# Designs tried in a protein design run: peptides against a protein of PDB entry 4XPM. Part 48

Target 1, 160 residues: chain A of PDB entry 4XPM
Amino acid sequence: VMLHSKNVKGFLENTLKPYDLHSVDFKTSSLQSSMIITATNGGILSYATSNNDVPKNSINEINSVNNLKMMSLLIKDKWSEDENDTEEQHSNSCYPVEIDSFKTKIYTYEMEDLHTCVAQIPNSDLLLLFIAEGSFPYGLLVIKIERAMRELTDLFGYKL
Target 2, 67 residues: chain B of PDB entry 4XPM
Amino acid sequence: DIKGTIAFDTHGNVIESTGVGSQRIEDIGDLSKVTLDAEGFAQVQGDSLLVHLYKRNDITLAVYTSA

## One batch from the design tools (peptide; aimed at target 1 Y19, target 2 I15 V63)

Design b2_p25_3_s1 (made by RFdiffusion4, then SolubleMPNN; from b2_p25_3, 15 letters changed)
Fold by OpenDDE base, seed 2:
Parts: sequence; C-alpha cells; structure tokens
Structure b2_p25_3_s1 (fold): chain B 160 residues (1-160), chain C 67 residues (1-67), chain A 25 residues (1-25)
Amino acid sequence: as target 1 above (160 residues)
Amino acid sequence: as target 2 above (67 residues)
Amino acid sequence: SAAALAAQRAALAKLHEELLKEIYS
C-alpha cells in the first residue's frame, strides 16, 4: 500500500488522538500538531492540527500555518545540530531506535510551553514531528512517535 | 489504597503520573537507582508514603501508598 | 505478612501489565 498525499494527511490526523490510560486514570490532551517535514530545510510536506476552528483562508489560519512553519524550521535546525553532536546523541533527550533493521533517533525538544519530539523517517530525507502541550509526558510522546513511525514504511528510503 | 503513580522509561522521562505521583516527579532520579529483586520488585520509603516499584519491558511503575 | 506482600506484588504486576497493554494497543 502506497501512501499518497491524502493518505499521509489522514495518517497524521490519526496521530493527534490522545492517550487514555484507564488502568491508572491518566489521559493526555490531543497532540497540537503532527507533521512530516523535510530534513533539508524543514519544509512542511504534510500536517495535521487539533485546532480546526479557524476559518479556511483566514488571516488566523495563515498565522497558524506560519507558526507551524517557524516551529518546523527551528526544530529541523536543532535536529541537524544534534545529528552532528555526539554529546547530544547521548543525552536523555535522544532515543536510538531500530525499525525493520533501520536505525534512527528520536529527539525531544522543549519549545516554550510545548513538548515536541522529532525523528528521521528511516533512510529518508523526511522527519516526523509531534507537537504537544506541556502536560504531555516526554516518555509517552516518544513511545507515540516510535509507534507512528513504524506505520510509515512506505516513506522509508524516501529521497527528495 | 493507591495515592498516586509514576511510570517512567529508562531515560528517566515520565510516561504517566497521577495523584501524589504528579507532585513527586523529582523522585524518579532516586527511584531509578533502586536495586530491584530478581522478579523486578522493590519497596522504598519516601517521607510519609511507601513506594512500590515494578519494572518490566523497560518501563518502571511506581505506586505510592500509605503502607 | 508474606501473603499480603505477595498480593501486593500481584496487584502491582497486574497494573503494570494493563498499563503496557493500553500504551501499546
């Protein structure tokens, strides 16, 4: 099954869903945003947001998209730096993972009051990026993005 | 009689927290250093609460109780 | 007591198991 633009958008929208851990009476908010961006320039290829109340083509929508673009670029830059920094790759904010024999890393980044995590889709020029509220625990966010990335095998090896 | 919980990963990052556990995230540093028995269990005393630890599949669950 | 401890451990392990299932469901 190939992931087309519509399929990717739908996939990202699905990742927005919160966790509800009934066993311990813990639940999260929905992700604020979920994006696939380029590792080269941080350009957004696809995105989903939990805030759908903004009218289409409005100034507010433009501003929100611009905000996502800025966050994407900032996180891409930080990711690029860390990929070339041995110390950062050994911090507690970096999770080496292996998916289908492909190695990648998950990074967590604090952005103001938001919790973010980003991971390179294995052997690709693409990054998967989650943005959540500060109440979303990093450990759970990492698990979420790892599991999501395992569903993006069609994008493994994708080169721009 | 659970007063709260904390679950955390091998990096010391929170997976979930509830009740008094939400106010004791700083305990993870010490809890992560506790030696677990062969079955993955331990108990540690924390001020007025007892902490029950169990680790499996790289996730440690801490349960806070009064006894 | 030993029995109480065993029961506590069983409950804790069960809770952990349920948590894992929910996280990875």
Scores: peptide ipSAE 0.749, ipTM 0.951, DockQ to the pose 0.957
OpenDDE base, seeds 1, 3, 4, 5: peptide ipSAE 0.748, 0.748, 0.748, 0.748; ipTM 0.951, 0.951, 0.951, 0.950

Design b2_p25_3_s2 (made by RFdiffusion4, then SolubleMPNN; from b2_p25_3, 15 letters changed)
Fold by OpenDDE base, seed 1:
Structure b2_p25_3_s2 (fold): chain B 160 residues (1-160), chain C 67 residues (1-67), chain A 25 residues (1-25)
Amino acid sequence: as target 1 above (160 residues)
Amino acid sequence: as target 2 above (67 residues)
Amino acid sequence: SAAAEAARKEALAKLHEELLKEIYS
């Protein structure tokens, strides 16, 4: 059983929602982007962006997609390097997690002024990638992506 | 009378920050080393402010007060 | 006082609990 592309798109759109922590009067912005990409090539299989006011097929949309492609590739490359680097895996930017007995790692990467978080969907050839503003705390971003991955069990073990 | 808060994880990364806590993110390094009591509480005298700590489920909450 | 300290701890724990609920809701 696998999620339909439309369902995945909708899921990613839902991940864009900000946190509003009323208990401490803290709230975040929405995620800038949420993507599922291939771990092999960094190709985007599905994505959602909070900037949906851009007309379809416009130059601005093309530029936006191209920017996502660039970031996806860069983050995939960094992820690949870190997956082969024991030291990086023991840094505070790497969170080993276990979801339903499946092990994976969450990495945080700063991309210019943006905060990003990426994690391999357990035992799959897919990565889940969140891109947020610099004001979005990394600790909270990690929690967000972990919670999101727990809802993607249908993609666990997915191989290209 | 809360002046601010910081919540951080076991990696020392911020989960949330408010008020004076937003200006004292560098405190996490020291706060993460504070010995908590059996119930997960501690108090630390900071720079003119008192920091109340509570840790549960790998999340430490620091509350800054004047006293 | 001991009572005041207990009350402060309880309030802090409650705040933490509320924070957790919001994060994981």
Scores: peptide ipSAE 0.747, ipTM 0.950, DockQ to the pose 0.923
OpenDDE base, seeds 2, 3, 4, 5: peptide ipSAE 0.746, 0.746, 0.746, 0.747; ipTM 0.950, 0.950, 0.950, 0.950

Design b2_p25_3_s4 (made by RFdiffusion4, then SolubleMPNN; from b2_p25_3, 13 letters changed)
Fold by OpenDDE base, seed 4:
Structure b2_p25_3_s4 (fold): chain B 160 residues (1-160), chain C 67 residues (1-67), chain A 25 residues (1-25)
Amino acid sequence: as target 1 above (160 residues)
Amino acid sequence: as target 2 above (67 residues)
Amino acid sequence: SAAAEAARKAALKELHDKLLEEIYS
């Protein structure tokens, strides 16, 4: 079954929700942004943001979208570099994972004071990208994106 | 009696932190090196707090108490 | 005491279990 653009958008919106760990009384903020981008050019195929109060077609919306484009390109470039760097792949910022016998890697990157993580959707030309506030711990962010990727099996092997 | 918690993964990255644990993230370096018993438990005496450790499924939970 | 230690460990394990359930729910 092919994933439609609206379904992907809705999926990304759902990933924005925070964690609420009642057992230890710990709660995160919502993700600032969640995106699917191309691994080749860093182009945004779909995105969701928690800043839904911005009026459409406003200067603020345009600036926010442009900022997302900039961040996606920067992160794609860093990811591409790390995919060709053995040392970076063995750092604590890289998590090799396996989903349904498909292998991929999750990378964490600090962007100014924001916490980000990115992962190639297995065997695809697509990257899943989460952007969170600095208060969102990296270990939990990695778990979040790993769990999210397990729900994107329809995109496994997707080639542009 | 819990004064705080830290949960961290095998990379030493924080999963969650609360209470005094939020101010003791630097403890992860030492806590990750603690030898656990056969059941995955350990205790470590800190400055003024006792740290109770339990690890399962690659997640270590540290609970800070006064005793 | 041994009983107190067992109770402490049981509580810690239970807390960890709950944490896992919440993370992976």
Scores: peptide ipSAE 0.753, ipTM 0.950, DockQ to the pose 0.962
OpenDDE base, seeds 1, 2, 3, 5: peptide ipSAE 0.753, 0.753, 0.752, 0.753; ipTM 0.950, 0.950, 0.951, 0.951

Design b2_p25_4_s1 (made by RFdiffusion4, then SolubleMPNN; its pose is not in this set)
Fold by OpenDDE base, seed 5:
Structure b2_p25_4_s1 (fold): chain B 160 residues (1-160), chain C 67 residues (1-67), chain A 25 residues (1-25)
Amino acid sequence: as target 1 above (160 residues)
Amino acid sequence: as target 2 above (67 residues)
Amino acid sequence: SAAEEAALKAKLKELFDSLYKEIYS
């Protein structure tokens, strides 16, 4: 199924769902946020958040959206720096991956008490960004975003 | 007799941790250096606990037991 | 014993398989 704008929103909402690993009795929280942003400016093209209890058009909603904008910009900046830093690309915070013969990198970043990971959608001007609580382990977060990326083939090669 | 678990990737990052494993994340550094047998198994004495290792598909599972 | 070791390895592998399946479900 082709991922239209409305489908992308629904996709991001689905990525918020937590892991429940019954075999070892391990559960994660839901992702706080899931976003597709521009690699150029960190602008948010689509997003989903787990906290939807904020009244619409309220000051609190505006603040929450502004917070997401700030985080996306900060992470984009860090990603851009790392993409130009060979040493950072070989750190344990960088995962080179290949999806359907397309190569990309997954980066993990700690933002205050939050765990984040970001990856460029292959050959595109877009980044996929997950924001989770500190209890969400990075190794699992990386797996989550890799799997999500595999479902975004329609966005591979997308240019602004 | 499982007291806890740790699963971690080749970068040493946690995939999951439970029980006493959650309190022994620092063990990953040493566990990642353990030589596994031909089937991907190993056992390591970890303080008062025995650690059983199994690695496949770049994921290492550590299971902590009392003995 | 060797039998006990084999059984332990089998259990460990089963646990791994279950975990892996859940992660990549």
Scores: peptide ipSAE 0.757, ipTM 0.950, DockQ to the pose 0.968
OpenDDE base, seeds 1, 2, 3, 4: peptide ipSAE 0.756, 0.756, 0.755, 0.756; ipTM 0.951, 0.951, 0.950, 0.950

Design b2_p25_4_s2 (made by RFdiffusion4, then SolubleMPNN; its pose is not in this set)
Fold by OpenDDE base, seed 1:
Structure b2_p25_4_s2 (fold): chain B 160 residues (1-160), chain C 67 residues (1-67), chain A 25 residues (1-25)
Amino acid sequence: as target 1 above (160 residues)
Amino acid sequence: as target 2 above (67 residues)
Amino acid sequence: SAAAEEALKAELRELYDKLLEEIYS
């Protein structure tokens, strides 16, 4: 079954939800952004942002989207470089993971004061990208994106 | 009484931190090197606090107490 | 004491389980 565009958007919106770990009284902020982008050119196929108070079609919205496009491109470029760099793949910023029978990697990237995490959807031309505040710990962010990818099996193997 | 916690993964990255643990993220480097017993437990004295470690799988939980 | 130590370990395991459950819920 293939995910419809509206389903993907809704999925990404759900990933924005923060963690609230009552056992230790730890709570995160919501993700700033959640996106599915192309691994080829960093183009945004779908996205969700926590700051939805920006008026539609406003200059602020346009600038916000443009900023996301920029970040997506930068992260895609870094990801592409790392995918061709054995040393980077063995750094603490890279998490090899296996989902079912598919292998992929999760990368963490610091972008100014933001914590980001990106992973190739297994065997696909798509990347899942999370952008969070600096207070969102990387270890938890990695867990979050791994769990999210496990819900995107319909996109496994998707080729552009 | 628990004064704080740190949970971290095998990469040394924080999963969560609370209380005094939030101010002791740098401890992860040393804590990750601690040899755990067969049940996955260890205790490490640090400053005036005792750190209790528990690791079952890939996640280590550190609990800071006064004793 | 040994009993106190075991009790502490049990508490740690319990906290660990709760934490993991929340993370992976």
Scores: peptide ipSAE 0.747, ipTM 0.950, DockQ to the pose 0.947
OpenDDE base, seeds 2, 3, 4, 5: peptide ipSAE 0.746, 0.746, 0.746, 0.747; ipTM 0.950, 0.949, 0.949, 0.950

Design b2_p25_4_s3 (made by RFdiffusion4, then SolubleMPNN; its pose is not in this set)
Fold by OpenDDE base, seed 2:
Structure b2_p25_4_s3 (fold): chain B 160 residues (1-160), chain C 67 residues (1-67), chain A 25 residues (1-25)
Amino acid sequence: as target 1 above (160 residues)
Amino acid sequence: as target 2 above (67 residues)
Amino acid sequence: SAEEEEKLKKELKELYDKLLEEIYS
């Protein structure tokens, strides 16, 4: 089954849901944004945002989207730099992972007061990007994106 | 009674924190160095609190209780 | 006591299991 654009959008929307860990009485906020972007230029292919009670095509929506575009570009650039930096790849902000025999890396980046996490979809020209509030712990964010990426096997190997 | 918790991964990054644990994230550095027993348990005395550690996989759970 | 210690360990393990289940549910 191929992931259509609408399916991808729905998938990303689902990733926005927060964690509610009743065992320890810990609850996160929803992700601020979830995106699939190109690794080449940080272009947004699909995205979902929370708390976006903004009418479509409104000035506020445009500004919000523009902000996402800017963040995606910045994160892509940082990701690109780190992919060529051995030291950064061995920092606590980099998580090498393997999914179905495919190797990839998960990076955590602080963006102003936001916590972000990005990972290349295995063997693809695509990046999965989560943006959360600063209260969202990085360790949990990493777990979240890894689990999400495991559900995107249809995009493995996707080339632009 | 539990006064707080911290769960953290092998990179020392927080997975969750509650109660007094939220105010003691800096403890992760020391807690990550604690030698666990064969079952994955340890206890560390700190300040007026006792920290109970358990690690089975890549996640370590620290539970803070009164000493 | 040893009994109390074992009880605490059991409770901690149970809490851990619950937490992990919630994280990976």
Scores: peptide ipSAE 0.743, ipTM 0.948, DockQ to the pose 0.944
OpenDDE base, seeds 1, 3, 4, 5: peptide ipSAE 0.743, 0.742, 0.742, 0.742; ipTM 0.948, 0.948, 0.947, 0.947

Design b2_p25_4_s4 (made by RFdiffusion4, then SolubleMPNN; its pose is not in this set)
Fold by OpenDDE base, seed 2:
Structure b2_p25_4_s4 (fold): chain B 160 residues (1-160), chain C 67 residues (1-67), chain A 25 residues (1-25)
Amino acid sequence: as target 1 above (160 residues)
Amino acid sequence: as target 2 above (67 residues)
Amino acid sequence: SAAAQEALKAELKKLYDDLLKEIYS
């Protein structure tokens, strides 16, 4: 079963939802953005954003999309560098994970005042990228993206 | 009476923090080195608070109390 | 006391379980 563009968009929109941990009275903000980008060029294939206050086709929307493009490219570049750096892969910012016998890595990156998390969809040319406010803890962000990636099995092995 | 909490993973990254725990993220370095008992529990005396630790798998929960 | 310590452990474990359940719900 192939994920259609609308299905992917809807999936990403669902990932924006915040955590509300009543047991300890801890609540996060929604993710700022969630996107699937190419590992090759950092191009955005699909994205969702919590910034829905901007009118469609407005200059502000264009600027926000351009900002996402910039961030995705920067993160892709950093990811590419780290994938060729054994030291970075052994830092506390790298989480080796295994999903259904497929191995991948989750990286956390500070982008200005934002907390970001990126992971290669197993055996694919695609990256899943979460962008959150600085108040969103990295440990929880990692858990979030791992759980999300487990739902993207249809994209495992996807090649451009 | 819980004054705050910190939950953190094996990388020392925060999963959640509340109350006084939010102001004591730097404690994670020391807390991660604490020897736990066979059931995964430990207690550590802080500056003015007692820290209760529980770790079952990869997540450690620290609970700060006055006693 | 020993009883108080056991009660604290039980409370801590319950909190842990509740937290994990929420995170992975």
Scores: peptide ipSAE 0.742, ipTM 0.950, DockQ to the pose 0.934
OpenDDE base, seeds 1, 3, 4, 5: peptide ipSAE 0.742, 0.741, 0.741, 0.741; ipTM 0.950, 0.950, 0.950, 0.950

Design b2_p25_5 (made by RFdiffusion4)
Pose (drawn by RFdiffusion4):
Structure b2_p25_5 (pose): chain A 143 residues (1-50, 63-86, 92-160), chain B 67 residues (1-67), chain P 25 residues (1-25)
Amino acid sequence: VMLHSKNVKGFLENTLKPYDLHSVDFKTSSLQSSMIITATNGGILSYATSNSVNNLKMMSLLIKDKWSEDENDTNSCYPVEIDSFKTKIYTYEMEDLHTCVAQIPNSDLLLLFIAEGSFPYGLLVIKIERAMRELTDLFGYKL
Amino acid sequence: as target 2 above (67 residues)
Amino acid sequence: TEDEMRDELKELHDDLMDEIFSQAI
């Protein structure tokens, strides 16, 4: 099994969109970036930006390790369930940036959102949890 | 009139904020400790501003008005 | 009244959450 590079890229581009509420006068900026990376090496499989390529590779590996350390050391952590599949959503403050990271269930892949410091964490967590519900094709993807 | 709002989750993380809500994000620590009535409502205040609380689906809404 | 205020607050909460979930991917 392999990834359909163009469609995953398109998916990540779609996850970039900001929230724009009218019930209250609230709107976020769009995500700084959205990436799928390996849980193993932190290597980037696909990404979308709304800041440079060099900067994403560094952040990705860093969040991969932070996630890896938290995932087996016997912040915020949100246990989640999607169609009886379990994963965990972590938030990491990356300098002045807000990030969410979660393993795609039973997969060797992580989904990573990078947003500005003004993007509320609770909202970033909801965004990534719903986005993961669209990634059932990637559940169990093994390297 | 409504002076501001804050919505926050069970971890105390913010989902959105407007008005004086964005200036009073620190209120969440106290607000999250408020025990709501049987229907999910409460009213509390730190100062001249009245905070109306409603919680459902693990999301608390606080709206700020005058007393 | 108190009941009217509570209904308005609940409607605001539901409308806010419906907009968040409708804009989610």

Design b2_p25_5_s1 (made by RFdiffusion4, then SolubleMPNN; from b2_p25_5, 15 letters changed)
Fold by OpenDDE base, seed 1:
Structure b2_p25_5_s1 (fold): chain B 160 residues (1-160), chain C 67 residues (1-67), chain A 25 residues (1-25)
Amino acid sequence: as target 1 above (160 residues)
Amino acid sequence: as target 2 above (67 residues)
Amino acid sequence: SAAEQRKKLAELHENLLKEIEDQLV
C-alpha cells in the first residue's frame, strides 16, 4: 500500500509521541517536530509538530513553519557536508544502519538547545528529520528514527 | 535498591537515564571500557555506589546500587 | 545472591528493550 500525502502526514504525527519507559521510570517529551524533507534543497514535503495550539493560517503558524523551513535547510546543509566527510561519518554522531539490505546513515545534530536526528530514507532523495528537546537523549532518538524508517518502505527509492 | 540507571549505545550516547544516573552521564566513558564476561555482565565499584553492567543487543544497561 | 542479581538485571534490560520496541512509531 502506497503512502499518500495524508498517510505520510499522519505517520509523522504518530512519530511525535513520547517514550514512556516504565521499567526504569524514564519518560521523554513529545518530539517537537517530525519532517520529511528533500535531500536536494531541504524543502519540506511533509511535517508534524507537537505545538498544535496555534490557529491555522495565523501569523504565529506561518512564523512557526518558517522556523521549520530554516531548521530543515540548516540540517540538510550539515547532512550534505557530512555525507562528503569521511571523518564525520566515523564520529559518534553518525550511525550506519541497514534496513532490508538498504544502507543509510543516521546523524545527530545539536541545534541550539534542541536535539535533532536526520537520516536519508534508503536509496531516496528524501530525509527523515526529528527535532526534540534537549532532554531527549540522542541514543533513544536514533532508535526512534531507525524504527520509523523501517515503516517507510514505500518511500525507499523515491527520486525527485 | 536501585539508586539510578543509565542505558547507552555503542556510540556512548544515552538511551535513558534515571536517578543518580542522570547526574553521572560522564561515567559512560569509563563504563564503555569495562570488559564484560561471557554472559555480558560486569560490576564496577564507584565512589559510593556499585555499578551493575549488562550488555545485550548493543545496549548497555548500568544500574547504580549502594551495594 | 549474585545469580538473582544477574537475573534481575537481565530482566530489567529485557523489559527496557521490550518497552522501546512496543512503543515504535
Scores: peptide ipSAE 0.742, ipTM 0.953, DockQ to the pose 0.891
OpenDDE base, seeds 2, 3, 4, 5: peptide ipSAE 0.742, 0.741, 0.741, 0.741; ipTM 0.953, 0.953, 0.952, 0.952

Design b2_p25_5_s4 (made by RFdiffusion4, then SolubleMPNN; from b2_p25_5, 14 letters changed)
Fold by OpenDDE base, seed 2:
Structure b2_p25_5_s4 (fold): chain B 160 residues (1-160), chain C 67 residues (1-67), chain A 25 residues (1-25)
Amino acid sequence: as target 1 above (160 residues)
Amino acid sequence: as target 2 above (67 residues)
Amino acid sequence: SEAALREELAKLHEELLKEIEEQLI
């Protein structure tokens, strides 16, 4: 099934859900944001955010969107730099992964007090970006985004 | 008897932490260097706690107990 | 016993993985 814009939005909204690991009595917060952005300019193609108690079209909503735009751009820039830096690709913040014979990388970035994770959708001009609170462990965040990418096969190879 | 847990990946990043484990994230550095037996187990004596290790599927679980 | 502890640990690990996978998007 081809992903439409609304379908993508819904998918991203679903990624926001937290983990509740009863076996070890561990629970995360929801993701703060989940986005698909362009690898070229860091432009947001689709996004979902938690705690949307902000009225639509309010100044607060605009500010929040602007903040997302800023973060997406910054993360894209860092990602671009790292993709051209062999040392960064061998750090513990970079996870080479293979999905259906497609290779990609997952990067973790600390953005102020937030934990972020970004990965290029295989063979595409798109990045999947998760933003979480600082309490969200990076290892679990990596697992989450890796699993999410496996559900985005329709976007594999997408070129702008 | 479990006082806490830490689960971490092959990069040493936390997957989850609970109880005393949440206060001992710095242990991952040492725990990741522990040689596991053929079954994936190890036991390490801590300050006042015993750490039980089990690794499978590239995830190491550390369980902290008093004994 | 040592065997019991190992079994418990392995089971906990398994449960943890299952929970993570079950809560995937």
Scores: peptide ipSAE 0.742, ipTM 0.952, DockQ to the pose 0.904
OpenDDE base, seeds 1, 3, 4, 5: peptide ipSAE 0.742, 0.741, 0.741, 0.741; ipTM 0.952, 0.952, 0.952, 0.952

Design b2_p25_6 (made by RFdiffusion4)
Pose (drawn by RFdiffusion4):
Structure b2_p25_6 (pose): chain A 143 residues (1-50, 63-86, 92-160), chain B 67 residues (1-67), chain P 25 residues (1-25)
Amino acid sequence: VMLHSKNVKGFLENTLKPYDLHSVDFKTSSLQSSMIITATNGGILSYATSNSVNNLKMMSLLIKDKWSEDENDTNSCYPVEIDSFKTKIYTYEMEDLHTCVAQIPNSDLLLLFIAEGSFPYGLLVIKIERAMRELTDLFGYKL
Amino acid sequence: as target 2 above (67 residues)
Amino acid sequence: TEDSEELDTFISEMLEAIETKIEEE
C-alpha cells in the first residue's frame, strides 16, 4: 500500500481553511501549515502551507520527538475515538506558534497542524479531530 | 447589550473569544470552576460585567453584559 | 467550510438558550 501523493496533498490544503463565524464576530487566520509525517523518523510525507520548507522539517522532527516522549512517559492531551479507533491529540507551544499533533489511528503517521499564536487551542483541537475523521483510508498505514 | 463572549472546552482551552472576552481570557480558570444548574446555566461576575454561562457538549459559553 | 458552519450554528443555539433563560428570569 502506498499514498496517493496528490490527493493527500489536496486533503492537507483543505485543512488549511480558517474558521469564519457569523453568530459571533469571530474569525481565525488560516493554518500556517498542515503535515502528515512519520511517527518513526519524523520525516515529512506531505504538507500544505497557506513558513518555509526548511522551517517545516525542523518543526516536524521536534514535534515528532515531543510527541514520542509524551506517548510513553509513564500541555493538553485529548483522548479521542473515531469509529472505535483510538488516538490522542496533543497541543504544543512551538515558540509563538500553536500546534496540534495526533497519530493517525493504528498507523505509523502523525497528522500535524501549525497555526499562529492567535488560533485558539480548543478550536485547533476540534479542527484536527474532525480532519482525522476524513483519514480512515490511512488508519493502520504501516511503514 | 452583549459586550463579549468566550467559548472554552473542558481542558479550559479557548475555542473562541470576542469583545471583552478576548481581554479576559484569564477568567476561564474561575469560570470553569463554576458549578452549573440542572439545565447547564449560571451567572457570575468579577466586576461591573455580568457573565452568563451555558454549557453543553463539553463546551462552555460565557457571554458578557452589564449587570 | 462545513465545520465552520456547524460551529456557527452550535454557538448560535447556545446564545439563544442564554437569551431565553434571561427572558424567563

Design b2_p25_6_s1 (made by RFdiffusion4, then SolubleMPNN; from b2_p25_6, 11 letters changed)
Fold by OpenDDE base, seed 1:
Structure b2_p25_6_s1 (fold): chain B 160 residues (1-160), chain C 67 residues (1-67), chain A 25 residues (1-25)
Amino acid sequence: as target 1 above (160 residues)
Amino acid sequence: as target 2 above (67 residues)
Amino acid sequence: SELSEELDKFIKEGLEAIRERLEKQ
């Protein structure tokens, strides 16, 4: 059963929440953005951003969306290149993972001062993309996106 | 007396860091090369601090102590 | 929260294991 668009957005919004440990004094910032984009052209199908209290159709919203589109396209391009590069797939920036017998890869990318993480939703034409501040550890970001993908089984195998 | 911690994955990427560990992320390179015993433990002397390592399920926890 | 719980569990386990190891030395 395919998730409704509102459910997907709600899911992405939940991924924005900061990570907080109690065993030690460690807490992250919220993700700046969380998106599902097309692997074909980096088009945004759904997204969530922190501090989304900007008025609709305002200049600030337009700038925010345009920035996300730019980031999405850039990351999609890097992902596409890496998917065709055996060396990059064996770098420390690539995490091969298996979810419910489906194989996929998680990539980490430094984008200016931001920490980003992208992964193809298994057997689909979709990518899940997290954008965080530079203070957000990559190892944690990888675990976070892996766990998120495990909850998106309805999108496994989705083809455009 | 714990002065800080670093948890990192098999790729050498940080999962969490606290205290002095947050200022010693560069230690991961050397810590990742340390040979652990059969129970997944090791101790490494790093400058003035002792680093205790515990690895389980591909995650390594480094605990910095004064002794 | 599930992720945080798992990591907390790991860290707690590690801290305790290290403490026990120190006590045995």
Scores: peptide ipSAE 0.654, ipTM 0.941, DockQ to the pose 0.923
OpenDDE base, seeds 2, 3, 4, 5: peptide ipSAE 0.653, 0.652, 0.652, 0.652; ipTM 0.941, 0.940, 0.940, 0.940

Design b2_p25_6_s2 (made by RFdiffusion4, then SolubleMPNN; from b2_p25_6, 14 letters changed)
Fold by OpenDDE base, seed 3:
Structure b2_p25_6_s2 (fold): chain B 160 residues (1-160), chain C 67 residues (1-67), chain A 25 residues (1-25)
Amino acid sequence: as target 1 above (160 residues)
Amino acid sequence: as target 2 above (67 residues)
Amino acid sequence: SKLSEELDKFIQEGLDAIAERAAAA
């Protein structure tokens, strides 16, 4: 099944959902944003945000979109640097993972007060990016993005 | 008598925390160094609370109790 | 959520196992 842009949008929207455990009294907030961006330029190919109450064409909407563009570019740059830095790849902020025989890495980045994680979709020119509030624990964020990538097999090997 | 919990990964990053565990995230550094038995269990006496450890599939659960 | 269910399962398993160990001690 081919994953079209409209299907990707819906997928990203589903990743925004919070986690609510029953075994213990633990609940997260929704992700602020979920994006697929280019690894080359940090351009946003698709995105979803939990901030749906912003009026369309408002200054707040424009600012929020611009903020996403800025964050995506910054994270792409940081990711690119780390991909060329052996020391950073061995830090606790880097998770080497293997999905269906494809190897990739998950990075966690503190962006101001936000918790973010990014991972290259295996063998592709695309990055999956999650942005959450500072209260969202990194360990859970990593597991979340790893599970999400396993559902994006249609994008494995995607080249620009 | 559970006072709180912390679940964390092999990188020392939190997966979940509740109760007093949320206020003791700094304990992860020491807890991650604790030697577990063959079944993945350990107990550590920390100040006024006892910490019970359970690890499986690269996730460690720490349970804080008064005794 | 599948992940939520898995995490709950793990945590509950751990809680039960820890309780069992404590009772046996």
Scores: peptide ipSAE 0.700, ipTM 0.948, DockQ to the pose 0.926
OpenDDE base, seeds 1, 2, 4, 5: peptide ipSAE 0.700, 0.698, 0.698, 0.699; ipTM 0.948, 0.947, 0.947, 0.947

